# Ledger of designs, part 7: peptides against a protein of PDB entry 5A53

Target 1, 230 residues: chain A of PDB entry 5A53
Amino acid sequence: LVENVKQALFIPGQSCNKNLHDIMVDLSALKKPDMKRFNRKNDIHPFEDMSPLEFFSEKNDCSLMVLMTSSKKRKNNMTFIRTFGYKIYDMIELMVADNFKLLSDFKKLTFTVGLKPMFTFQGAAFDTHPVYKQIKSLFLDFFRGESTDLQDVAGLQHVISMTIQGDFQDGEPLPNVLFRVYKLKSYKSDQGGKRLPRIELVEIGPRLDFKIGRIHTPSPDMVTEAHKKP

## One batch from the design tools (peptide; aimed at target 1 L150)

Design b1_p15_2 (made by RFdiffusion4)
Pose (drawn by RFdiffusion4):
Structure b1_p15_2 (pose): chain A 225 residues (1-189, 195-230), chain P 15 residues (1-15)
Amino acid sequence: LVENVKQALFIPGQSCNKNLHDIMVDLSALKKPDMKRFNRKNDIHPFEDMSPLEFFSEKNDCSLMVLMTSSKKRKNNMTFIRTFGYKIYDMIELMVADNFKLLSDFKKLTFTVGLKPMFTFQGAAFDTHPVYKQIKSLFLDFFRGESTDLQDVAGLQHVISMTIQGDFQDGEPLPNVLFRVYKLKSYKSRLPRIELVEIGPRLDFKIGRIHTPSPDMVTEAHKKP
Amino acid sequence: SFSFNPDLVLEFTHH
């Protein structure tokens, strides 16, 4: 009854550069094998016209899309896009800070591609705040991959960690979201003692513009059997 | 008995 794994399409925008491309490559690796990359630049402006994104979603059968854009106003801009029936469901701009680390900045460890990641979300706002609820929903939907009734404990290899940069009060600017990836190591103490090793990429997301779905589309996208 | 180790497989049971 459940759908196939959602496919991701990574799209360099007209203003995409090499540094932003490196961020795309390393992040796209976490999506393997359910990922496609475009090589050319495309003149796409999602908050001016959504038509091209809906077109690419249909013709490439990708319900998850990431547009790469950079200007001084919005540097290292990653616009995360989800579609329903090849129409736009929601969008959010996540801009990468300059303190980012790539896979090259971390010791390369053995890594089995295609395993179900673990998730940990740190921050009460991930459950109550509309903006951060969308982010939690986005990254769960984006990277969880295959749904299954069966789990091999040996397959529990890495964790995707997302932390809000400190608590905050209403009216203040929204804190960044800290994207971290760790590999698990376990030791005997039955329950193991767990330690973590960072494998990257390391990304600090600055929150930009947001598009939310209409109530009608939420009803259809979240309809229960 | 239960031991959380690499040789263990976990199954979700539907009710």
Fold by OpenDDE base, seed 1:
Structure b1_p15_2 (fold): chain B 230 residues (1-230), chain A 15 residues (1-15)
Amino acid sequence: as target 1 above (230 residues)
Amino acid sequence: SFSFNPDLVLEFTHH
């Protein structure tokens, strides 16, 4: 069963600023063609009332949403939302640090739209800690694209790298997640008469350091339903 | 070791 590619909806909140808009544009470009963006600001507070997001999920047939808001307490906040059956499954606030880089800050490389990224996750907590497990699941789900049969290695163009910024102990603030995007550049290296393909990773952007904010976790029942293979 | 997970996850196993 080719699972239908999950569609993403990017929503500028009322407090969306220019920087956050630019981040939205660049991040959403990685989700093309499976992406919609609203041009109008919407006054949505997902941790107070989720009903507007459920309405947008259904109306736009999008199981992925990103709400762009900014405040003094939650600057450059990207709230990632997943729905199941147009009901909220989970939510997480990821605040972009001020050191972000846009695609324009990198050398423009030719990019084919719609290719599935490879992922790398650095940090044991991505497999053990509930919050980082949710982040891993979210980003895999968000950028998974079409289930390409394993055969088209030629379809691998870019790598999304996610790194937990340092170690942490229980009760400490959760370290940021470093989001990086690389293009695979294959070089024909003539080393010793064997053409060993040299693969280099070239950063293409955007570069985002995510500070973790509020989370909403799915109910056990919703987890069970969402994992039921049709 | 670089393991290709069938889900195109490059896991760096820190040994």
Scores: peptide ipSAE 0.024, ipTM 0.556, DockQ to the pose 0.055
OpenDDE base, seeds 2, 3, 4, 5: peptide ipSAE 0.011, 0.016, 0.011, 0.020; ipTM 0.529, 0.566, 0.510, 0.573; seed 5 fails the geometry check

Design b1_p15_2_s1 (made by RFdiffusion4, then SolubleMPNN; from b1_p15_2, 9 letters changed; failed a check: too like the target's own chain)
Amino acid sequence: SFELNDSLVLKKVPV

Design b1_p15_2_s2 (made by RFdiffusion4, then SolubleMPNN; from b1_p15_2, 10 letters changed)
Fold by OpenDDE base, seed 3:
Structure b1_p15_2_s2 (fold): chain B 230 residues (1-230), chain A 15 residues (1-15)
Amino acid sequence: as target 1 above (230 residues)
Amino acid sequence: SRELNDSLVLKKVKV
């Protein structure tokens, strides 16, 4: 069973501003061709009523959604939603810190659309803490792309790095997650008459520091259904 | 279905 590539729907909320719109455009560009964007603002409050998101999931055949909202309490908030059978599976609020960088802030590099990124995760909590496990799962699922058996090294173009910003103890506020995107660039270095291939990571953006907000976790029954092999 | 990672949400593929 080849799982079809998950489609992402980007939704501007009623409080979506220019900065969030620009972030939405840049992040959604990494999900091409498997993304849709709404041009109209939608008044959606996913932690109060999830039914509009379930409707959009079904109508657009999108199992991934990102809602863009901003308030004094939740500035630059990206709510990531996953659905299973067009029902809400999980949700997480990730608020973008003001120090963000857009693709325009970096040297423009050409890239092939549709190539799968590699991931790196820095921080033990990505494998132990339930919130960071959900974040890891979400981003791996979000950017998985086409399952070609040929992960040919020739197809490796991008690396997404996710880092937990510092250590924390139980009961402390959860540290931010640092999201970084790199392109692999091959250089011919001439060292001592031998041309050795050198590979460098070049940051291409966007650069996002995510503050963790509210979370909705799936019911045990939905987890069991989502893991059932058809 | 290669369930690659226990962390992935499976899409119900309508067969």
Scores: peptide ipSAE 0.010, ipTM 0.409, DockQ to the pose 0.032
OpenDDE base, seeds 1, 2, 4, 5: peptide ipSAE 0.007, 0.006, 0.009, 0.007; ipTM 0.422, 0.346, 0.422, 0.427

Design b1_p15_2_s3 (made by RFdiffusion4, then SolubleMPNN; from b1_p15_2, 11 letters changed)
Fold by OpenDDE base, seed 4:
Structure b1_p15_2_s3 (fold): chain B 230 residues (1-230), chain A 15 residues (1-15)
Amino acid sequence: as target 1 above (230 residues)
Amino acid sequence: SFVLDDSLTLVRVPV
């Protein structure tokens, strides 16, 4: 089954600032060509009323949305939304820490638009804890391209790395998720007549540390419907 | 060793 590539819509909220705009531009560049951005601010409060997001999902044919907002309580907040049948499936608030780096902070490496990323997840909680399982599922769903056969490994140039920042126990605040993007650089090393390909990871940005905020989980019925293979 | 799963996730495999 060739699943159509999910389209993403980036929405500046009313409280969107220059830093969030710059983060939005850089993160959305990784989703090209399967990305739309609004140029105007929209007054949307998804945890109060989801209807405007469902309307935008349908009108723009986007099953992925990112709302950019900032307040004293939720600074540099990226609300990631997924829809199924243009209805809200899940939502998660990911607040960007002040130590972020933009693409301009890294050496400009050639980025090929439309290449599939590889992923790495560091932390056992990505497979066991419901919140980190949702984050893993979201980022895989957000940045995975077309389900094509892995034959074009030669085209895989980018690695998206997600790391849980430290260990935690039940009842403790959830650690941040460290988002990093790397380019694979292959070197021919001639050591002693054995050509061993040396692969290096070069960080290309953006660099984002995500603090976890509010979450909306799907109903059991929506989970069952979304996992029905056509 | 590392392998890619069906989701293009790098997974450590025992060598």
Scores: peptide ipSAE 0.111, ipTM 0.735, DockQ to the pose 0.062
OpenDDE base, seeds 1, 2, 3, 5: peptide ipSAE 0.021, 0.011, 0.021, 0.092; ipTM 0.565, 0.496, 0.582, 0.720

Design b1_p15_2_s4 (made by RFdiffusion4, then SolubleMPNN; from b1_p15_2, 13 letters changed)
Fold by OpenDDE base, seed 3:
Structure b1_p15_2_s4 (fold): chain B 230 residues (1-230), chain A 15 residues (1-15)
Amino acid sequence: as target 1 above (230 residues)
Amino acid sequence: ERVIDDSTVLVKVKV
């Protein structure tokens, strides 16, 4: 069964501000063409009542959602939600630090829409710690795109890098996750009359440092159902 | 129904 590409719905909450809106626009641009954005603010509190999100998931056929809210306690908060069968599977709050950079802060490079990103993960906790495992799973699932049997190397354009900022021990606050986006740039290098291909990674944005907030995890039964291969 | 499959999703670059 060829599963359809997961669609993402970006939802501005009631407290969404201009900065968070700009972040939403830039991050959602990486998910084109498999993205929808609401233009109107919606008063949604997912950790109090998840029913509105399940409704939006079903009505828009989106199994990925991102809610944009901002408060004194949770500034620039992006709540990432996944659904299975239009029911909430998991949620995680990722708050964008004030040092963010938008796409406009970087040199504009030609970018083809719809190409699959490559991923790098830096930090052992991405494979061992349950919260960072969820983050890894989320972002891989979020940017999966079309299932193509033939990986045409020509279809690889950009790299998403995710880094855990420093070491931590049990009981300590979880370090931020550094989100970076790079484009592969090919240069013709003339080294002594021989043109050697040189490939470099150029940062294209957005640049986001994520502080981890509240988390909702699925029941064991829902995990089993969501991983069943048809 | 969209399955969560973490194993086959993206090209992992081992740096």
Scores: peptide ipSAE 0.118, ipTM 0.701, DockQ to the pose 0.034
OpenDDE base, seeds 1, 2, 4, 5: peptide ipSAE 0.053, 0.086, 0.092, 0.008; ipTM 0.692, 0.690, 0.717, 0.371

## One batch from the design tools (peptide; aimed at target 1 T148)

Design b1_p16_1 (made by RFdiffusion4)
Pose (drawn by RFdiffusion4):
Structure b1_p16_1 (pose): chain A 225 residues (1-189, 195-230), chain P 16 residues (1-16)
Amino acid sequence: LVENVKQALFIPGQSCNKNLHDIMVDLSALKKPDMKRFNRKNDIHPFEDMSPLEFFSEKNDCSLMVLMTSSKKRKNNMTFIRTFGYKIYDMIELMVADNFKLLSDFKKLTFTVGLKPMFTFQGAAFDTHPVYKQIKSLFLDFFRGESTDLQDVAGLQHVISMTIQGDFQDGEPLPNVLFRVYKLKSYKSRLPRIELVEIGPRLDFKIGRIHTPSPDMVTEAHKKP
Amino acid sequence: DEMLEELLEQIEEAME
């Protein structure tokens, strides 16, 4: 009854550069094998015209899309896009800060591609705040991959951690979201003792513009059998 | 550590 794994399409925008491309490559690796990359630049402006994104979603059968764009106003801009029936469901701009680390900045460890990641979300706003609820929903939907009734404990390899940069009060600017990836190591103490090693990429997301779905589309996308 | 507790819960569930 459940759908196939959502496919991701990574799209370099007209203003995409090498540094932003490196971020795309390393982040796209976490999506393997359910990922495609475009090589050329495309003149796409999602908050001016959504038509091209809907076109690419249909012709490539990708319900998850990431546009890469950079200007001084919005540097290292990653626009995360989800579609329903090849129409836009929601969009959010996540801009990467300059303190980012790539896979090259971390010791390369053995890594089995295609395993179900574990998630930890740190911050009360992930459950109550509309903006951060969307981000939690986005990254769960984006990277969880295959849904299954069966889990091999040996397959519990890595965790995707997302942390809000401190608590905040209403009216203040929205804190960044800290994207971290760790590999698990377990030791005997039955329950194991757990330690973590960072493998990257390390990304600090600055929140930009947001598009939310209409109530009608939410009804269809979240319809229960 | 809240993160480590949450990961331990996931391992417990996988063991069942």
Fold by OpenDDE base, seed 3:
Structure b1_p16_1 (fold): chain B 230 residues (1-230), chain A 16 residues (1-16)
Amino acid sequence: as target 1 above (230 residues)
Amino acid sequence: DEMLEELLEQIEEAME
C-alpha cells in the first residue's frame, strides 16, 4: 500500500506580510517533500466563500491548505484547511503571537527530510474539548499522514510539542496553543544497571504561540464519509 | 523545565 501522504498547499493571502511569509517558509520546511507554496498573493476569504479553496485543492491535488493573512483584528493569521474529496472538511484560524522565533533564531541543526515527527500534547483539553480535539487531529494529520510504524519510532529525530497555555473554564477565552519543535538526541548511558538511553531535546524552531480564531466544523455527513474505510 | 521533563517522560514511555 503506497502511503497516501497528504500534500499541503501554502497560500499567501492578499494581506500576507514579510513576517507571515517567513513563518510560512519555516513551517512549510517541516512538511517537505509533501508541500507546495504559491509565490503569488491570492484574494481569498475562506469564511465568506470556500469555493476558491476547493478549486485549489482539486487543481493541486492537496488535501491540506494553509492561508496566510493579516489584519488589525486577525494579525499573523494562519487558516488551516482540510478537504475530503476536494470539498472543505474543516477550517481553523490560528494567529501567531508577536513573540515568534524563526529557524534562523536557533542553532542550525541538520535534519533528514521526510522523517515523521513524534507529537506530544500537554493539556487534558486536547482529548475532551471539541476545539482542541480538532487542533490535535489537524496537526497529526498535517505532519504524520498515515499510521506510525516501528520504523518511524526507530528513526525518530524530531518531536513537535503542543501545549495549552494554562487552565480555563466554560465561557472563558480559549488559551493559546504553544507550538515547539525539538531535535531528539539519544545518548547511551554508561552509568549503572538500567541502560535506559538518556534523551535530550534541543529546540530547533520555529517557535509559535497560536491564538485560536474562527472555526468551521465538518458536517455530520462529511464526518461519516471521511470515517468510512474504503 | 517542568514542561521539558513531562515531554521527556512522554518520549521515554513512547520509546518503550
Scores: peptide ipSAE 0.059, ipTM 0.749, DockQ to the pose 0.313
OpenDDE base, seeds 1, 2, 4, 5: peptide ipSAE 0.025, 0.034, 0.057, 0.041; ipTM 0.661, 0.676, 0.705, 0.702

Design b1_p16_1_s1 (made by RFdiffusion4, then SolubleMPNN; from b1_p16_1, 5 letters changed)
Fold by OpenDDE base, seed 4:
Structure b1_p16_1_s1 (fold): chain B 230 residues (1-230), chain A 16 residues (1-16)
Amino acid sequence: as target 1 above (230 residues)
Amino acid sequence: DPMIEELLKQIEEALK
């Protein structure tokens, strides 16, 4: 079963500002062609009422949504929403720190639209901590392109790196997740041994440091249903 | 695929 590429909908909230709009544009560029953006602001408060998001999910046939909002308490907030059967599966607030960089801040590089990125996750908590597991799952789900067999290394142009910023203990605030995007350059190594290409990573942006906010987790029943491969 | 594993390793090393 070729898993259909999940479609994403980017939604400016009522409090969406220019910075968030720019971030939205740049981040959504990584999801092309499987992305829609609303041009109008929508008054949506997903942690108060999820019904508008479910409506948008169904109407736009999008199982991924990102709501762009900003407040004093939740500055540059990207609420990532996943739906299953057009019902809310999970949500997570990821607030972009002020040190963000846009694509315009990096050297413009040509890239092929629609190529599947490779992901790297740095930090043990991505495999052990429930919140970071959700983040890992979300980003893999979000930016996973067509189910091409990863066997074609030649098709790898982008690396998305996600790093947990530092160590933390139980009960401590969750460290930020550092989101970085690189272009992969491969060079033929002339060294007569193992023909392993030398790799160079060039950061292409956007550069986003995500502060973790509120989370909605699915019910056990929804988890079971979502994992049932039809 | 050992090539992918090596690639991933090189990427991880390049990110350090």
Scores: peptide ipSAE 0.191, ipTM 0.801, DockQ to the pose 0.117
OpenDDE base, seeds 1, 2, 3, 5: peptide ipSAE 0.177, 0.190, 0.120, 0.126; ipTM 0.795, 0.803, 0.753, 0.756

Design b1_p16_1_s2 (made by RFdiffusion4, then SolubleMPNN; from b1_p16_1, 6 letters changed)
Fold by OpenDDE base, seed 4:
Structure b1_p16_1_s2 (fold): chain B 230 residues (1-230), chain A 16 residues (1-16)
Amino acid sequence: as target 1 above (230 residues)
Amino acid sequence: DPMIEELLKQYEEALK
């Protein structure tokens, strides 16, 4: 079953600043052509009232949303929202650390818009810990394009790497998730008269370190309904 | 990053 590509809506919140706007532009570029952006700030507080997000999901036919807000407590906060049937499924706050790098900070490489990235997840917690499982699911859902056989071969140009920053024990603060984007470059190396394929990863940006904030998880009933639609 | 190295290795093997 070819899953329909999920559309994303990027929403600047009332507290959206220049840095968040730049991050939004760069991150949303990876979701083209399946992305919309609002140009106007919207006063949305998703952990207080989710109704505006459900409205936007339905009106824009977007099952993915990202709200850009910033405060002293939650600086450079990207709230990722997923909907199912235009109802809130889950939400997670991911705050971008100040050490972020934009696409302009990297060597300008030509990239084809709309290529499906490969993913790598570093850290056992992505498969075992509920929060990191949600993050893994979210990013796979967010950046997975249409699986066409031709796109799978062409999609080998980009790698999104997500790494849990260090080990942690139960009861400790959750480590940051390091988001990195690489372009795959294929070279033919001449090693002793044999032309061997050599691959290099070149970071293309953006570079984002995500601090985990608040989370909304779906009810068991919503999980069941979401899994019934193959 | 060991995982990037493994990914590169797997991709190099797939290109052979």
Scores: peptide ipSAE 0.027, ipTM 0.653, DockQ to the pose 0.313
OpenDDE base, seeds 1, 2, 3, 5: peptide ipSAE 0.026, 0.019, 0.025, 0.026; ipTM 0.654, 0.592, 0.640, 0.645

Design b1_p16_1_s3 (made by RFdiffusion4, then SolubleMPNN; from b1_p16_1, 8 letters changed)
Fold by OpenDDE base, seed 4:
Structure b1_p16_1_s3 (fold): chain B 230 residues (1-230), chain A 16 residues (1-16)
Amino acid sequence: as target 1 above (230 residues)
Amino acid sequence: DPMIEQLLEQLQKALS
């Protein structure tokens, strides 16, 4: 089965700044080789007009897009967009908190490009709350791709961890999602003559705390069409 | 980091 890995396009918006650009570079590195980046700023406002994004989706054959914008109201805003048939499926704004860490803030480790990450999701809301379900679905689509071949365990190099920052009740502001990336290190530890595999996780970055912003959800019809496996 | 420890525990459970 040819893994139809979804291609991602990273788009600097008109308000993209250096910090957000650096975040874009580091996050997009996790999507290599299935990633494109625009070098020029584009004046796109997806919640006002989605047509430019649909155009870019088709033109670049990318079903995943990330728009990088920053304003006083929406600082370090990464708008994640998915398309189906080059039409907007869903969108979500994820604003990166100021406490972010870049890859340069961590120890340089050897990384093989193209290996699929393992995902971990911490928080029951990832399975029950519509917004967090969308986030979970989005990040799985974005970084893992569609194929879940069991052979992926043998090639496990890194883990993407997403954690809901604390508990919340209905009507409360949605907690941030903590995005962390770890390299998996397997050590053979000799404890008492038995070689027990010891696993260690080393954070490799980037470290991003996402504040949830605006969301666009697909129509029920689009959901049905998108889930029709050919 | 408590988060790493919890993650390691989850990973160990998932890989066991």
Scores: peptide ipSAE 0.033, ipTM 0.702, DockQ to the pose 0.184
OpenDDE base, seeds 1, 2, 3, 5: peptide ipSAE 0.032, 0.033, 0.033, 0.033; ipTM 0.697, 0.694, 0.697, 0.702

Design b1_p16_1_s4 (made by RFdiffusion4, then SolubleMPNN; from b1_p16_1, 6 letters changed)
Fold by OpenDDE base, seed 2:
Formats: sequence, structure tokens, C-alpha cells
Structure b1_p16_1_s4 (fold): chain B 230 residues (1-230), chain A 16 residues (1-16)
Amino acid sequence: as target 1 above (230 residues)
Amino acid sequence: DPMIEELLKKIEEALK
């Protein structure tokens, strides 16, 4: 079964700066080989006009897009867009907090490109709250693709962890989502003649704390169409 | 895999 892996397009917006570019490069590295990046800035305002994104989706055959913009109100903003049939399905703004770490801030650990990450979600809201459910769905769709059975633990090289930063009540600002990437290291420790498998998690980056911004939710009709299994 | 579950638990604890 050829898994129809969704292709991602990373788009520098007009306000994209060096930091955003670096974040884009590092985050997009996790999507290799199923990723394209534009080298030129594009003046796109997705919450004002979505048509340019639909055009790019179709022209690049990418059902996933990330727009990199920055303003005083929305600093280090990554707008994640999904399309269905090259039409906008959903969008979410995730602003990267200033405490971010790039891959260069971590020990360069080689990982095999194209291996599916394991995901971990910490926080009940990922299953109950509509915004966090969308985030969960988005990141699973973006990096994992179709759920292959967890069977190949042997092929598990890295873990993407997403944590809701603290509890919140109705009407409160939504807590940030802490994005972390770990590499699994298996060591055979020879302690006392028994080789005990030792697993260590090593953070590999990037480290991103996402502040949630604006959201576009799909129409009920598009939800129905997107869930129609062929 | 119990070992992965334990690791995930440790990650969860470290991120709290």
C-alpha cells in the first residue's frame, strides 16, 4: 500500500525574518523528504485572503502548508494550513515563543530521514478541547501521516512530544503547547553479565513553545468529504 | 511495549 504521504510546503511570508527562517528550516527537516520550501518571501495574509494558499497547494501538490510571518501582535507566527482537494480545510496560528532552541543548540544526532515519529500528547484537552484536538490532528497529519501500527518499535528513532503548559479553565487564555523532539537511544548495558536494554531519550530539537493564535475550522461539508474513505 | 510506556511516562513527568 503506497501511503499517500501528505506533502508540506513551507512559505516565508513578507515579514519572515532570520529567526523564523531558522525555525522553518529546522521544523521542516522533520518533514523530509516530503517537504518543499520557498526561498522567496510571499505576501500572503491567509486570514484575509486564502486564495493564494489554495493556488500554492494546487501548483505544488501540497496539502500541508506553513506560512512564516512576524509582527508585533503575532511574533514568530507559524500559520499551519491544511487543504483538501486544494481547498482550505483548516488553519491555525502557532506563535513560537522567544525561548526556542534550534537544532544547532543540541548535539547533532543523526537520524534516518523518513522514519515516522512516535507522538506523545500530554494534557487531557488534546482529546476534549476543540482547539487542542485540531492541534493534535494537525501534527499527527503533518509528521506521522497515516497510522502505521506501532509494530515496528525496532524502527522507532524519534519521539515528538506535545504538552499543554498547565491547566486552564473555560474562558481563560489557552496555554501554550510545548513541542519537543527526542531521539531514542538504545544501549545494551553490560551490568553483571545480564544485558539489560537501556533506553535513553535525548532531546534533538527543535524546542518550540507554541502560543495559539487564530483558527479557521473546516466547513461541515469539507469534514464529511475529507473523511470519505475512497 | 512496556519500556516505551515507561519512557513516555518519564517524559510526561519531566515536562510537568
Scores: peptide ipSAE 0.032, ipTM 0.702, DockQ to the pose 0.075
OpenDDE base, seeds 1, 3, 4, 5: peptide ipSAE 0.032, 0.031, 0.027, 0.031; ipTM 0.694, 0.688, 0.675, 0.688

Design b1_p16_2 (made by RFdiffusion4)
Pose (drawn by RFdiffusion4):
Structure b1_p16_2 (pose): chain A 225 residues (1-189, 195-230), chain P 16 residues (1-16)
Amino acid sequence: LVENVKQALFIPGQSCNKNLHDIMVDLSALKKPDMKRFNRKNDIHPFEDMSPLEFFSEKNDCSLMVLMTSSKKRKNNMTFIRTFGYKIYDMIELMVADNFKLLSDFKKLTFTVGLKPMFTFQGAAFDTHPVYKQIKSLFLDFFRGESTDLQDVAGLQHVISMTIQGDFQDGEPLPNVLFRVYKLKSYKSRLPRIELVEIGPRLDFKIGRIHTPSPDMVTEAHKKP
Amino acid sequence: MKEAIFFDELDDYYLK
């Protein structure tokens, strides 16, 4: 009854550069094998016209899309886009800070591609705040991959960690979201003792513009059997 | 059918 794994399409915008491209490549690796990359630049402005994104969603059968854009006003801009029936469901701009680290900045470890990641979300706002609820929903939907009733413990290899940069009060600017990836190591103490090693990429997301779905589309996208 | 695994659930998998 459940749908196939959602496919991701990574799209370099007109203003995409090499540094932003490196961020796309390393992040796209976490999506393998359910990912496609475009090589050319495309003049796409999601908050002015959504038509091209809906077109690419249909023709490439990708319900998850990431547009790469950079200007001084919005540097290293990653616009995460989800579609329902090839129409736009929601959008959020996540801009990467300059303190980012790529896979090259971390010791390369053995890594089995295509395993179900584990998730940890740190921050009460991930459950109560509309903006951060969308981000939690986005990254769960984006990287969880295959749904299954069966889990091999040996397959529990890595964790995706997302942390809000400190608590905050209403009216203040929204804190950044800290995206971290760790590989698990376990030792004997039955329950193992768990340690973590960072494997990257390391990304600090600055929150930009947001598009939310209408109540009608939420009803259809979240309809229960 | 389960969609996502959360890190705080890790002990449940070792006790199964």
Fold by OpenDDE base, seed 2:
Structure b1_p16_2 (fold): chain B 230 residues (1-230), chain A 16 residues (1-16)
Amino acid sequence: as target 1 above (230 residues)
Amino acid sequence: MKEAIFFDELDDYYLK
């Protein structure tokens, strides 16, 4: 069963700014060709009314959406939305810190479109804490789609690294998630007749530090339905 | 109810 790759829709909100637009362009480049982007701003407030997002999900056949908004309270906010059956499954606000770097800030490296990135997650909370588990699930779902068995190492060009910024205790504010993207560069070293492959990781961007905002969790019923493989 | 006008036009840049 070739599982259909989930399509993503990037939506500029009414308060979308230049920085968010640039971030959207750079992040969406990693989702090509399975990405659509609206060119016009939409006045969507997903935590007040989810219906517009459900409409867009259905109309565009996109089960992944990213809404770009910015306010004084929620600066550079990327709301990641997943749908199941064109109904809202979950949502999470990830606010990009001001120290972000764009692809233009790194050495421009060519990459093949459509290759699935490998993920690395640093921080035990990605497996134990419900919010970080949701983030992990979201990003894996966003970029890998449904797990095909053949992660051909031969097709590995990108590594996405997600790191929880420091330790935290119960009741403390949740640390930021550090999003980093690397390209694998292979070098053939000719040492004495044995070609040893040398692999280097080169950061290619974007570099994003995500502050966690509001979260909508799926109903238990939707979780059950979404995990029912036919 | 203010009918929220939604612009659902895709950017031509990704259609090419």
Scores: peptide ipSAE 0.030, ipTM 0.539, DockQ to the pose 0.017
OpenDDE base, seeds 1, 3, 4, 5: peptide ipSAE 0.023, 0.024, 0.025, 0.006; ipTM 0.537, 0.533, 0.549, 0.388; seeds 3, 5 fail the geometry check

